# Designs tried in a protein design run: peptides against a protein of PDB entry 4GMN. Part 66

Target 1, 375 residues: chain A of PDB entry 4GMN
Amino acid sequence: RYANITLLALVTLASIGTDFQETLVKGNQGSRESPISAADEEWNGFDDADGDAMDVDQKSSSGEDQEEDYEEIDVKEDDEDDDDDSITSEMQADMERVVGADGTDDGDLEDLPTLRELIQTAVPQLIRLSNLPIDSDESLTIQSHALSALNNISWTISCLEFANGENANIHNAWYPTAKKIWRKTILPILEADSADLKLATQVTSLAWAVARVLHGETPTDGNPHRKFISLYHSSKQQAGGNSNSIEEPEDPFQGLGVKCIGVVGSLAHDPAPIEVNREVGVFLVTLLRQSNNVPPAEIVEALNQLFDIYGDEELACDKEVFWKDGFLKHLEEFLPKMRTLTKGIDKRTQPELRTRADEALLNLGRFVQYKKKHA

## One batch from the design tools (peptide; aimed at target 1 N28)

Design b2_p24_4_s1 (made by RFdiffusion4, then SolubleMPNN; from b2_p24_4, 9 letters changed)
Fold by OpenDDE base, seed 3:
Structure b2_p24_4_s1 (fold): chain B 375 residues (1-375), chain A 24 residues (1-24)
Amino acid sequence: as target 1 above (375 residues)
Amino acid sequence: SEEGKELIEAARKNSLQPPIKLNL
């Protein structure tokens, strides 16, 4: 009874995190519909003429009119208004305010009471539940749901714009909580060295969401980037040995390998220590060199991380890592391989992967040209 | 440079992951 109520509350918190993101994404899309004027250029079709009407005569099979009296089962659609009242009117009002909020510098969420309660009251309980001793299948289920709720909340917050002082109130409220999730939830689970790939995937997803806000200000205690690099390699060794493929997630971007790359890439941003940046940069460039054995989604993510880390020439990592360790040469040598890889992705079966690979290929060409010009 | 900023912004847009939908 209490377990079911706790699980329902955790599912509701995870749903709120998802629905909050959908609202933020819709709010941001509404600003991007600049009307592309449909230039109605009438592409005059080519008149190509040739008319050979092959007359295939196929026969008139007289199938008998069995009037099957389909009794209209008047399925009363009981409109069970599943009032999935998961989003309270107060939560919806907070979501609408977040999409419209001119960031005040005050790290107080006075105007966002539901988001305040989520960060200040719910997240600390989720951190507690994710750190309970695992003594039963029930405790394991609670941990998994608590991690899922933390993941969805953290991902949603990580999709807010924080550049130029936007949403500074939310950033300032979230930042200490994000550091607490890192130190209290993520690091202890990573240090437990569990062979559970499901748990590893959940904690790595959460770690990526947290690191997308903290970047190079993510706590460096215990060299977490090395733990995620080790987890990446361990996950590849396990997948190669057992023909019981853990069903790779249908979405190629939800794989543990992609998540590990996303975490370590985010950890390597300024003001990360130059040696952390170097170890991550070398890892990412090494994936490109070994690309024949790397899933395309991981290559796409590794490229995006490299562009984000090394896109600013004014950062110390540009001189001390990118140029010093000769990364430009490796990116230039990878460009023809990326063209082949991208062309090999079927647009019909993997449309998203193909689109993101086409974009990453375009950006790789631009990035190589940029770096050659700014050498 | 401005060109570097555009590349960073393009990379960030491509690194978005959706939250995990829990099946109820």
Scores: peptide ipSAE 0.206, ipTM 0.808, DockQ to the pose 0.293
OpenDDE base, seeds 1, 2, 4, 5: peptide ipSAE 0.157, 0.196, 0.021, 0.153; ipTM 0.784, 0.803, 0.634, 0.794

Design b2_p24_4_s2 (made by RFdiffusion4, then SolubleMPNN; from b2_p24_4, 8 letters changed)
Fold by OpenDDE base, seed 4:
Structure b2_p24_4_s2 (fold): chain B 375 residues (1-375), chain A 24 residues (1-24)
Amino acid sequence: as target 1 above (375 residues)
Amino acid sequence: SEEGKELIEAARKNSLQPPIKLKL
């Protein structure tokens, strides 16, 4: 009973995070009616596993009939009207304010009560639930759902524009909470060195969403970039050995390898230590050099991370890493390989992967030209 | 530079990941 209520609450919090994201995507696309196919994923109710009632024939001990007069507490079934308005009017109003916030009148978080309660009340509970001792399948399920809810919330917030002081109220409210997620949820799970690739994928997804806001201000305790690089390599070793590969996610961008690249890329931004930036930059450039054995989605992500990290020539990492370690040569040598890779992706079967690869190829050409002009 | 900023923005946009839909 309490487990089911906790799971329902975690699912609801994760759904709020998805619905908020869908609303933000609609708002950013402007008044083009892209019908979000609400795939009515019918609630396939929990299949009651027919636990065969083993007839344990335990004998009739004749305990005396104390007629305790159980007063029938008339639990009024408050007909909670199934107003399945998954989005409350208050939540909708918060979403409309966040989407409509042209960066001049962002308000404060007092004007965003649902988002405030999400960040200040719900997320701290999710952090607590993600840190429960794992002693049962129930506690594993709770942790997984808490991580999923934290992931969706963190991704949604990471999709807000924070450049030029936009959404500064949300950024300022989220930033300490994001650091708390990192220190309390992500680091302990990464330190536990679990062989659970599902858990590793969940925590890495969350780590990426958090690191997309914190960047180089992400806590450096325990060298997390090396842990994610190690996890990347470990995931490749496991996929090569067992014919029972964990079903590659249908979405090539949901793979653990892509997520590891996204995390370490985000961690390498200024003001990250130059050594962290170098280790990540060398890792990413090494993937491009070894591209024949790297999934196309990981190449796309590695390129995007390299462009973000090294797109600013004023940063210390441009001189001390990009130019010093000769990254331009590797990127230029990769251009013809990227053209071949991108052309090899079928537009009909993998339209998203092809689109993102076409974009990354375009940007690679532009980036190489940019760096040649600013040499 | 402005060319660098445009490349960063393009890279960040192309790095967007969808949230995980929890199957009920």
Scores: peptide ipSAE 0.341, ipTM 0.851, DockQ to the pose 0.301
OpenDDE base, seeds 1, 2, 3, 5: peptide ipSAE 0.306, 0.339, 0.322, 0.229; ipTM 0.840, 0.851, 0.846, 0.817; seed 5 fails the geometry check

Design b2_p24_4_s3 (made by RFdiffusion4, then SolubleMPNN; from b2_p24_4, 9 letters changed)
Fold by OpenDDE base, seed 1:
Structure b2_p24_4_s3 (fold): chain B 375 residues (1-375), chain A 24 residues (1-24)
Amino acid sequence: as target 1 above (375 residues)
Amino acid sequence: KAEGEELIRAARANSLQPPIRLNL
């Protein structure tokens, strides 16, 4: 009885997360009549992409920049694993820790009561349900549904603009919770070394959604980028060995390989350690070099991640990785291969894949030209 | 049971797609 109620609640939360995204996407589509900038404009970096920021009439209130000295509160996680089996006390303590009653400027969500309840009340319970001991098919089902709900909430939030201080209240409320999802849900599942490709796909999808907000500030404990690179390679080895249909997902962009690329790409953004950035950048460039054996959707995602990571010339990774490791040469050598790959995709049978490949090809041309001008 | 499985199927079918990137 309780399990059926829990499953229904998890499904309801997953649906609310999806409905909230559809509402946000419909709200943002009212602003997305950005004129397709003429194909002949020189791309000047990723930051010069005219994201149609809504014309929020910035009434220039000259707020004085108070440099609030962010004292780095060294939160000593005293992980006293008090194994108090009372489902209520640990849930309440994890809720209280995520609700940040202790001096974290939890972004004011007074005007966003549904989002506040999702972050503060629902997510801590979903974290708990996702990290329960797996001892039965019922516990595995609960975990899968908790991960699905966390995925939908996290993806919805990751579709908000946070650049230039936009949605800062939501960002500040989500950021500690996103780190908690990473540490208490994603890392334990990755460390359990499960051969379950379904679980791996779910956790990798969630990890991508979380890492799209945290970027290079994603917790580096246990070298998660290497775990996802290993998972990418392991997934390819399993698909190659058994001629049993791992039914490639009907959507090419829902594949575990694409999700692994999305995660590691997001993890490699500034302020990621240069070593992490390098390992990811080398992985992505290696996929382009091996493109004859890589699904087109993974190539599209790898290109987009490379543009995002290396689109700013002011970042340390531009000099210390992109130029130092000679990535421009590999991108130039890949450009004719990308043209062939894109032309090989049938617009009738795979219209989305073709559109995204045409876009990635255009951006690759612009990016190579940009980097040559700024060499 | 059936309504819950259909809601599960709907919530899984609505598993959020990675955002479509705009052209740079």
Scores: peptide ipSAE 0.028, ipTM 0.609, DockQ to the pose 0.053
OpenDDE base, seeds 2, 3, 4, 5: peptide ipSAE 0.028, 0.024, 0.027, 0.027; ipTM 0.632, 0.631, 0.618, 0.620; seed 2 fails the geometry check

Design b2_p24_4_s4 (made by RFdiffusion4, then SolubleMPNN; from b2_p24_4, 10 letters changed)
Fold by OpenDDE base, seed 4:
Structure b2_p24_4_s4 (fold): chain B 375 residues (1-375), chain A 24 residues (1-24)
Amino acid sequence: as target 1 above (375 residues)
Amino acid sequence: MEEGEALRAAARANSLQPPIRLNL
């Protein structure tokens, strides 16, 4: 009874994070659809005048096929309108305010009561639930659902723009909570060194979402970048040894390898120590050099991380790592391999992977040109 | 700056994950 109420509350919190993320993604897509002026293509109706009335007479025969009166079984589709009334009118109003906030109003979290309760009340409970002693399948299920709810909330918040002081109220409320998730949930699970790849995947997804906001200000306790690099390598060794198909996740971007790349990339951003940035940068460039043995989704993510880390020429890592360690040469040498890799992805069977690879290939060409111009 | 930030923004936009759906 109490377990089911806890699970329902965790599902509801995860759904809130889902619906809010989907709304933010749709709002951001609508803003990128600049109205391509529907040029009024006056489709001048083709005046096909040719009225030729050919009279063909053909007579043929009277087959008496019996109308079997199929009784129309009125299958009442019980439209179970599963009105998933999960989104309250207050939650929808908070979502609309966050999506519709053209970044001029420094609105306090007072104007975002649902988001405030999510950050200040719900997340601290999820952190507690993620740290329960694992002594039963029930406690493991609660931990897994708490991690999933934290993941969705953290991902959703990481989709907000925080550049130029946008959403500063949300950033300021989230930032201490994100550090608490890292120190109280992520770090203890990573230090427990469990052989559970499912738990490792969940905590790595959460770590990436949190690190997308904290960047190089993510707590450096226990060298987390090295733990995730080690987890990446360990996951590849385990997959290579058992010919038991670990069911490749239906989505190639949900793989533990992609999540490890995403988190270490995020940890390498300014103000991360140059040594941390270098270790991550060398790891990412090494994946590109070994691309024949790396899943395409991991290559796409490694490229995206390299562009985000080294796209700012004013950062110390540009001079001290990118130029000093000769990363441009490796990216240039990888460009023809990326074209071959991307062309090898079937658009019909893997449309998303192909689209994201086409984007990463386009950006690789642009990034190489940008860096050559600013050399 | 502007071209570099546009590349970073494009990279961040291509580094999204769908949310985890939880079923009861």
Scores: peptide ipSAE 0.535, ipTM 0.911, DockQ to the pose 0.285
OpenDDE base, seeds 1, 2, 3, 5: peptide ipSAE 0.531, 0.534, 0.529, 0.533; ipTM 0.910, 0.911, 0.909, 0.910

Design b2_p24_5 (made by RFdiffusion4)
Pose (drawn by RFdiffusion4):
Structure b2_p24_5 (pose): chain A 285 residues (1-30, 108-237, 251-375), chain P 24 residues (1-24)
Amino acid sequence: RYANITLLALVTLASIGTDFQETLVKGNQGDLEDLPTLRELIQTAVPQLIRLSNLPIDSDESLTIQSHALSALNNISWTISCLEFANGENANIHNAWYPTAKKIWRKTILPILEADSADLKLATQVTSLAWAVARVLHGETPTDGNPHRKFISLYHSSKQDPFQGLGVKCIGVVGSLAHDPAPIEVNREVGVFLVTLLRQSNNVPPAEIVEALNQLFDIYGDEELACDKEVFWKDGFLKHLEEFLPKMRTLTKGIDKRTQPELRTRADEALLNLGRFVQYKKKHA
Amino acid sequence: AEELEEIKENLHKAEELIKLSWLE
């Protein structure tokens, strides 16, 4: 039963996690009662995956169970984070998911992040999941072991398809949990790291630049948020952004539109947003 | 304000977020 009973079940749950994304797209061209697949995924499939993710690991075989369990959690979390939850959008699905997303973080992502050593493959898997969960949690994400510090250290140390880089994952997840209403110091650290990435953009892969700019726009674009005054202005983030604007233009034109298009067009939008961003705040004390 | 709205739209486009308008 081993090769069929356990591994097959996980790989299929993960595929179900992937393909539910097509239901969302096709459904648009035309209490999760209307979405039983999603209902079952959250209420039933996910609790057992959190369990499996937790357990040793005493043996290599259970090393594979953990990995597959993390793959399914990843696919589901990612698909769900592909929904618009800003404002009142998709509120029914948000309430069904948010507590579970907190559990995945506390029970799965955090204990695994506690034992630093040793894997790169596994370190890549947890960050991917953590990025997916934090995309929904948005600073409501737990601040316990000061996880942003660990993901920050993971970025620099793992320095030794552009958007699948682990560094891009570290930027995204740390950037997503630093939105309001996060601890203002947690936001200060993450914001400093994201800005430092620009000041020292001399060697940062272009995709990581685009993610850092999107994360910053996403965080400090509201003057009512304490962190806009408490960090963005208090630490003068504005100067580095104004200084980075010329540097950003050349690197964007340094990207072959023909080889490959996506990064280029994505970077064009970031410089565009970067310019508009330098104006809006320039207008605000 | 208008520029901020444009930035937010661009971010939504970049995140390729799906709105379930039929669920409303």

Design b2_p24_5_s1 (made by RFdiffusion4, then SolubleMPNN; from b2_p24_5, 10 letters changed)
Fold by OpenDDE base, seed 3:
Structure b2_p24_5_s1 (fold): chain B 375 residues (1-375), chain A 24 residues (1-24)
Amino acid sequence: as target 1 above (375 residues)
Amino acid sequence: DEILKEIKETLRKLRELISLKWLG
């Protein structure tokens, strides 16, 4: 009886996290509708299709490169206006304030009562539920649902713009809570060294959402980047041996490998310790060197993470890792392989994967040219 | 209003359940 009320409460909190996400997606005119699966499904990320094309100041060299007329396949989004009135006027008003407010620097969520209640009241209870002693199948189910609710809330918050002091009030409220999720939920599960790939996938999804906000300020206690790199390799070894097909997620970007790359990439950003940055950078560059055995989605994610980590030449990691360890050579040598990989993706069967691979290929060319000019 | 009410009721149920597991 009590178990069923706990599960219902956790499902409701996970659903509320998803409803906030839907409100943010509708408010942000540029985000492609990732199909938000049913209220019981763990939301595993946005398609970050808005990869900010590195503004390489292209001085106009007038090369007459032939406009290959890429016919825009007008994918008619069937606007099934499922008027699911699930977005309450209060969530809508909170999200309209998040999208429209000039970020008042005061970390006060007084004007965001729903978001405040989620961060300050719900998340601390979810952290407690995720840390309950595992003594029964019921406690495992409670942990799984608590992780899903934490994941959905954390992903939703990670999709807010925090650059240039935007949403500083939300960032300041979330930051200490994100560190608590990391220290109290993520690290203990990673330290338990469970062979449960479902639990590993859930904790890695949550870790990515949290690390997308904390970046290099994520607690380095116990070298979590090495645990996620180890998890990446272990997941590949298991997939090669036992034909127990863990149902490969229909979405290639929802795979445990992509999630591991997203986590470790996020952990390697400034102000991460240079040794953490180096170990992650070497891991990512090694994936590109071994690309013949790496899923295309993992290559796309590894490239995006490399661009974000090493895009700024003023950072210590540029000199001490990127240039010192010769990463430019590996990226340049990977360009022809990336062109072949991208061309091998069928636009009709995997349109999203093809689009993101075309973007990553374009950005790789730009990034290599940028770094060659700044050598 | 309705979502905040649902969150608060959900959190109340969670607190009651956590408290019962620690009292048993």
Scores: peptide ipSAE 0.102, ipTM 0.745, DockQ to the pose 0.016
OpenDDE base, seeds 1, 2, 4, 5: peptide ipSAE 0.023, 0.024, 0.025, 0.034; ipTM 0.644, 0.639, 0.662, 0.648

Design b2_p24_5_s2 (made by RFdiffusion4, then SolubleMPNN; from b2_p24_5, 11 letters changed)
Fold by OpenDDE base, seed 4:
Structure b2_p24_5_s2 (fold): chain B 375 residues (1-375), chain A 24 residues (1-24)
Amino acid sequence: as target 1 above (375 residues)
Amino acid sequence: DEILKEIKETLRKLRKLISLKWLG
């Protein structure tokens, strides 16, 4: 009985999670206010250059209204089971509370019973299931589903705004649980040194979701940033040798390389140890220098991570790493390469990759100009 | 059965909470 309930819960958690990870990744691409966009309120510096309104002649081409007679195909309404997609009044009230929560609440989820049960009841069981001894194909299946469920929950929470004390109640409830996922699920799987690239991709996705909330407060025990850098390099060596195309995910941003960059970038934020920050910063800058052999999506993610890590001049990593190791020169030398890379992406076949590359190119130009003014 | 129903409802509720926070 318990095994079937657990498996059905895991399958349900995993299925909710694939669609949810895709929806969250697409959504979170729009809400990455780079720390540069918050600095854009002070960037009053584009003078209104009076550029002459060239009169582009309105050639009124009269396109003929072809009334294509849409035949009413009487598609029988098969009774789709009313999976009551109705927002319950409780869910709507929980939403109004998550949007309106003044950051003064002591981390009590009394007003968020659904999220409380997820964090306090579901996640501890998923951590337990992800740590079962692997002795059968069934135990591997259970681990994979538990990791998928943890990934989806963690990504979900990582899409909430926590800046300026927003959602402080959710942050305070999640923070100890996120550290428990890291120590009990992520680290043991990374230490087992499995050659399974599917498992490595699942644990790396989960690690990125957790590290997007914990940042530099992520436990540094056992140098996890070096394990993810090693995994990045090992995955590239395997892809080059065996023509067994691991089906590169149709989405370039779902690749193991992008996920490794996202994890190590998130781990390097303040208050991370300066040596961890330096090793990650050198790794990211090295990817830009080797950009001819790096997928465009990995370059976009590496740039975004560099902006997020080194956007604040008051942080110790600005002086001790960014300026000391000469990162500005490498970013400036990369600008013309980024323009060429971005122009090489077809807008028709890869519209999302092109949009994110155009944004990363714009932000790179702004970031280089900002750092030159503050030199 | 109750725990599974509760987990499913919890996840459905959370999915909708996030989808709506991104629409507003």
Scores: peptide ipSAE 0.021, ipTM 0.565, DockQ to the pose 0.027
OpenDDE base, seeds 1, 2, 3, 5: peptide ipSAE 0.019, 0.019, 0.020, 0.035; ipTM 0.613, 0.559, 0.601, 0.620; seed 5 fails the geometry check

Design b2_p24_5_s3 (made by RFdiffusion4, then SolubleMPNN; from b2_p24_5, 11 letters changed)
Fold by OpenDDE base, seed 1:
Structure b2_p24_5_s3 (fold): chain B 375 residues (1-375), chain A 24 residues (1-24)
Amino acid sequence: as target 1 above (375 residues)
Amino acid sequence: DEILEEIRESLRKQRKLISLKWLG
């Protein structure tokens, strides 16, 4: 009984976290549909030009109306009570405020009561549930659902813009909680070194979401980047041995390898320690060098992480890692390989993967040109 | 699925802004 109530509450929190994201997204899209004021081009008058009324003939063909009596199959809509996991009106209003807030006002979390309760009340409970001793299948299920809820919440918050002091109130509220998720949930699970690929995928997804906000301010205790690099390699070794098709996720970008790359890339951003940045940069560049044996989605993610890490020449990592370790040469040598890889993706069967590969290829060309100009 | 699409779109927007700085 208590386990089922806890599971239901965790599923509901995971749903709420998803719905919260959808509402953030819809709100961010709606604010862009501010109609560009169509300039009142005064559409000046219809000039009355004369031209002739040609006489197109009326041919009358009398086709017989066969009334096919389509029997109205009275499909009884069984009102399956779709438990419409409906965003509460309060949650929707909070989301509209988050999206509509011009990022200049230190809007107190007082104006975001649902988000405040989510961060201050729900997340600390989810952290506790994710850190329970695993002694039964029920405790494992509770952990999985707690990780799912934390994942959805963390991903949602990671979609907010925090650059230039935007959403600073939300950032300031989330930042200590994100560090708590990292230290109390992510690190303990990574240290347990479980052979459970499902758990590893869940914790890595959560770690990516958290690291997308914390970046180089993510706690470096115990060198977590090395643990995720190790997990990347371990996941590749396990997939090669058992011919049991662990159903490769239908989405190439949902793979554990992509998630590991996303985490370590995010961890390497400024102000990360230069040695952490170097180890991650070398890992990512090594994937490009070994691209013949790397899934295309992982190559796309590795390129994107390299662009995000080294796209600013003013950062210490540009001089201390990118230039010192000769990354430009490796990226330039990878250009023809990336063209071949991208062309090998069928647009009909994998349209998204192809689009993202075309984008990454374009950006790789631009990035190499930029770095050559600023050498 | 939608969450990932939005994450992907957000990341694409950020990368587009960065890549525009590289063309200057």
Scores: peptide ipSAE 0.240, ipTM 0.851, DockQ to the pose 0.057
OpenDDE base, seeds 2, 3, 4, 5: peptide ipSAE 0.217, 0.237, 0.225, 0.219; ipTM 0.843, 0.848, 0.840, 0.843; seeds 2, 4, 5 fail the geometry check

Design b2_p24_5_s4 (made by RFdiffusion4, then SolubleMPNN; from b2_p24_5, 12 letters changed)
Fold by OpenDDE base, seed 1:
Structure b2_p24_5_s4 (fold): chain B 375 residues (1-375), chain A 24 residues (1-24)
Amino acid sequence: as target 1 above (375 residues)
Amino acid sequence: DEILKEIRESLRKLRKLISLKWLG
């Protein structure tokens, strides 16, 4: 009885992540109703489409206004008044507060009761369930579902803007809990050295979501970046062997390789130790050098991580790693390869991968120009 | 049992909160 209720709660927790991915993909993709099947799929990541990357003050030279006549597609609001009155006034108030810049510095989520209960009540129980001794198929199932729930919660919170002190109350409430997830859930599973690729994928997805908020403040005990780099290499060796390919997720950005890159990239941000930053930076640059044998989605993610890590020239990693280890030359040499790679992606079969590759190519050109000016 | 019910309710509310933040 308790196991079934726990399982149902955990399945309901896991289903939240899938519906978020669908809502986000639908929000970023205009009116093309591709029915992303509402499968029981674990939310395996957020596409950082809206990384407001470099505000490079390029003075727009006034190129001629070709008024491309945006035909106003008069989206007839068919007012199907589906009176799903289920948006409680509390939920609307919680939204206005999460969108409102008035992030009172009080780490008391007094104004966000649902998020407070999630962080303070739900997450500690999920951490406990993810740490159960694996002595049965039931305990393994509970662990998997607890990881899925933690993943979806952590991804969800990682989609909030925390720059410039935005959502500081949520950040301050989440930060100690995120460190607890890392130390109590992620590290023990990574140290158990399980050959289970499913478990490795779940823990890596969770690790990415947690590291997207903690960045270089993620606990460095036991050099977790090396474990994820090792996992990346091990996953590539297995994919080349036995046809028990865990069906490569239909989404190329949901692959274990992309997740490993996302984790280690996030771990390498300031204030990470310079040696951690160097080992990750060398790993990412090595992927670009080996791009002929690397999936395009992993190249896109590796580029984005390199831009985020080395975008600020005032950071110690710019001088001590980027310039010292000669990363600019590798990025310049990669630029023509990236153009070829991006042009090789079919817009009809892989529209999202093509869009993100076109953006990463544009950003690579800008980044190389920026770094050349500051050399 | 109550904790798991509260977890489900909290998560349903959080799901709606984020869906609405991205629609606004």
Scores: peptide ipSAE 0.021, ipTM 0.601, DockQ to the pose 0.027
OpenDDE base, seeds 2, 3, 4, 5: peptide ipSAE 0.020, 0.018, 0.019, 0.020; ipTM 0.568, 0.573, 0.551, 0.572; seed 4 fails the geometry check

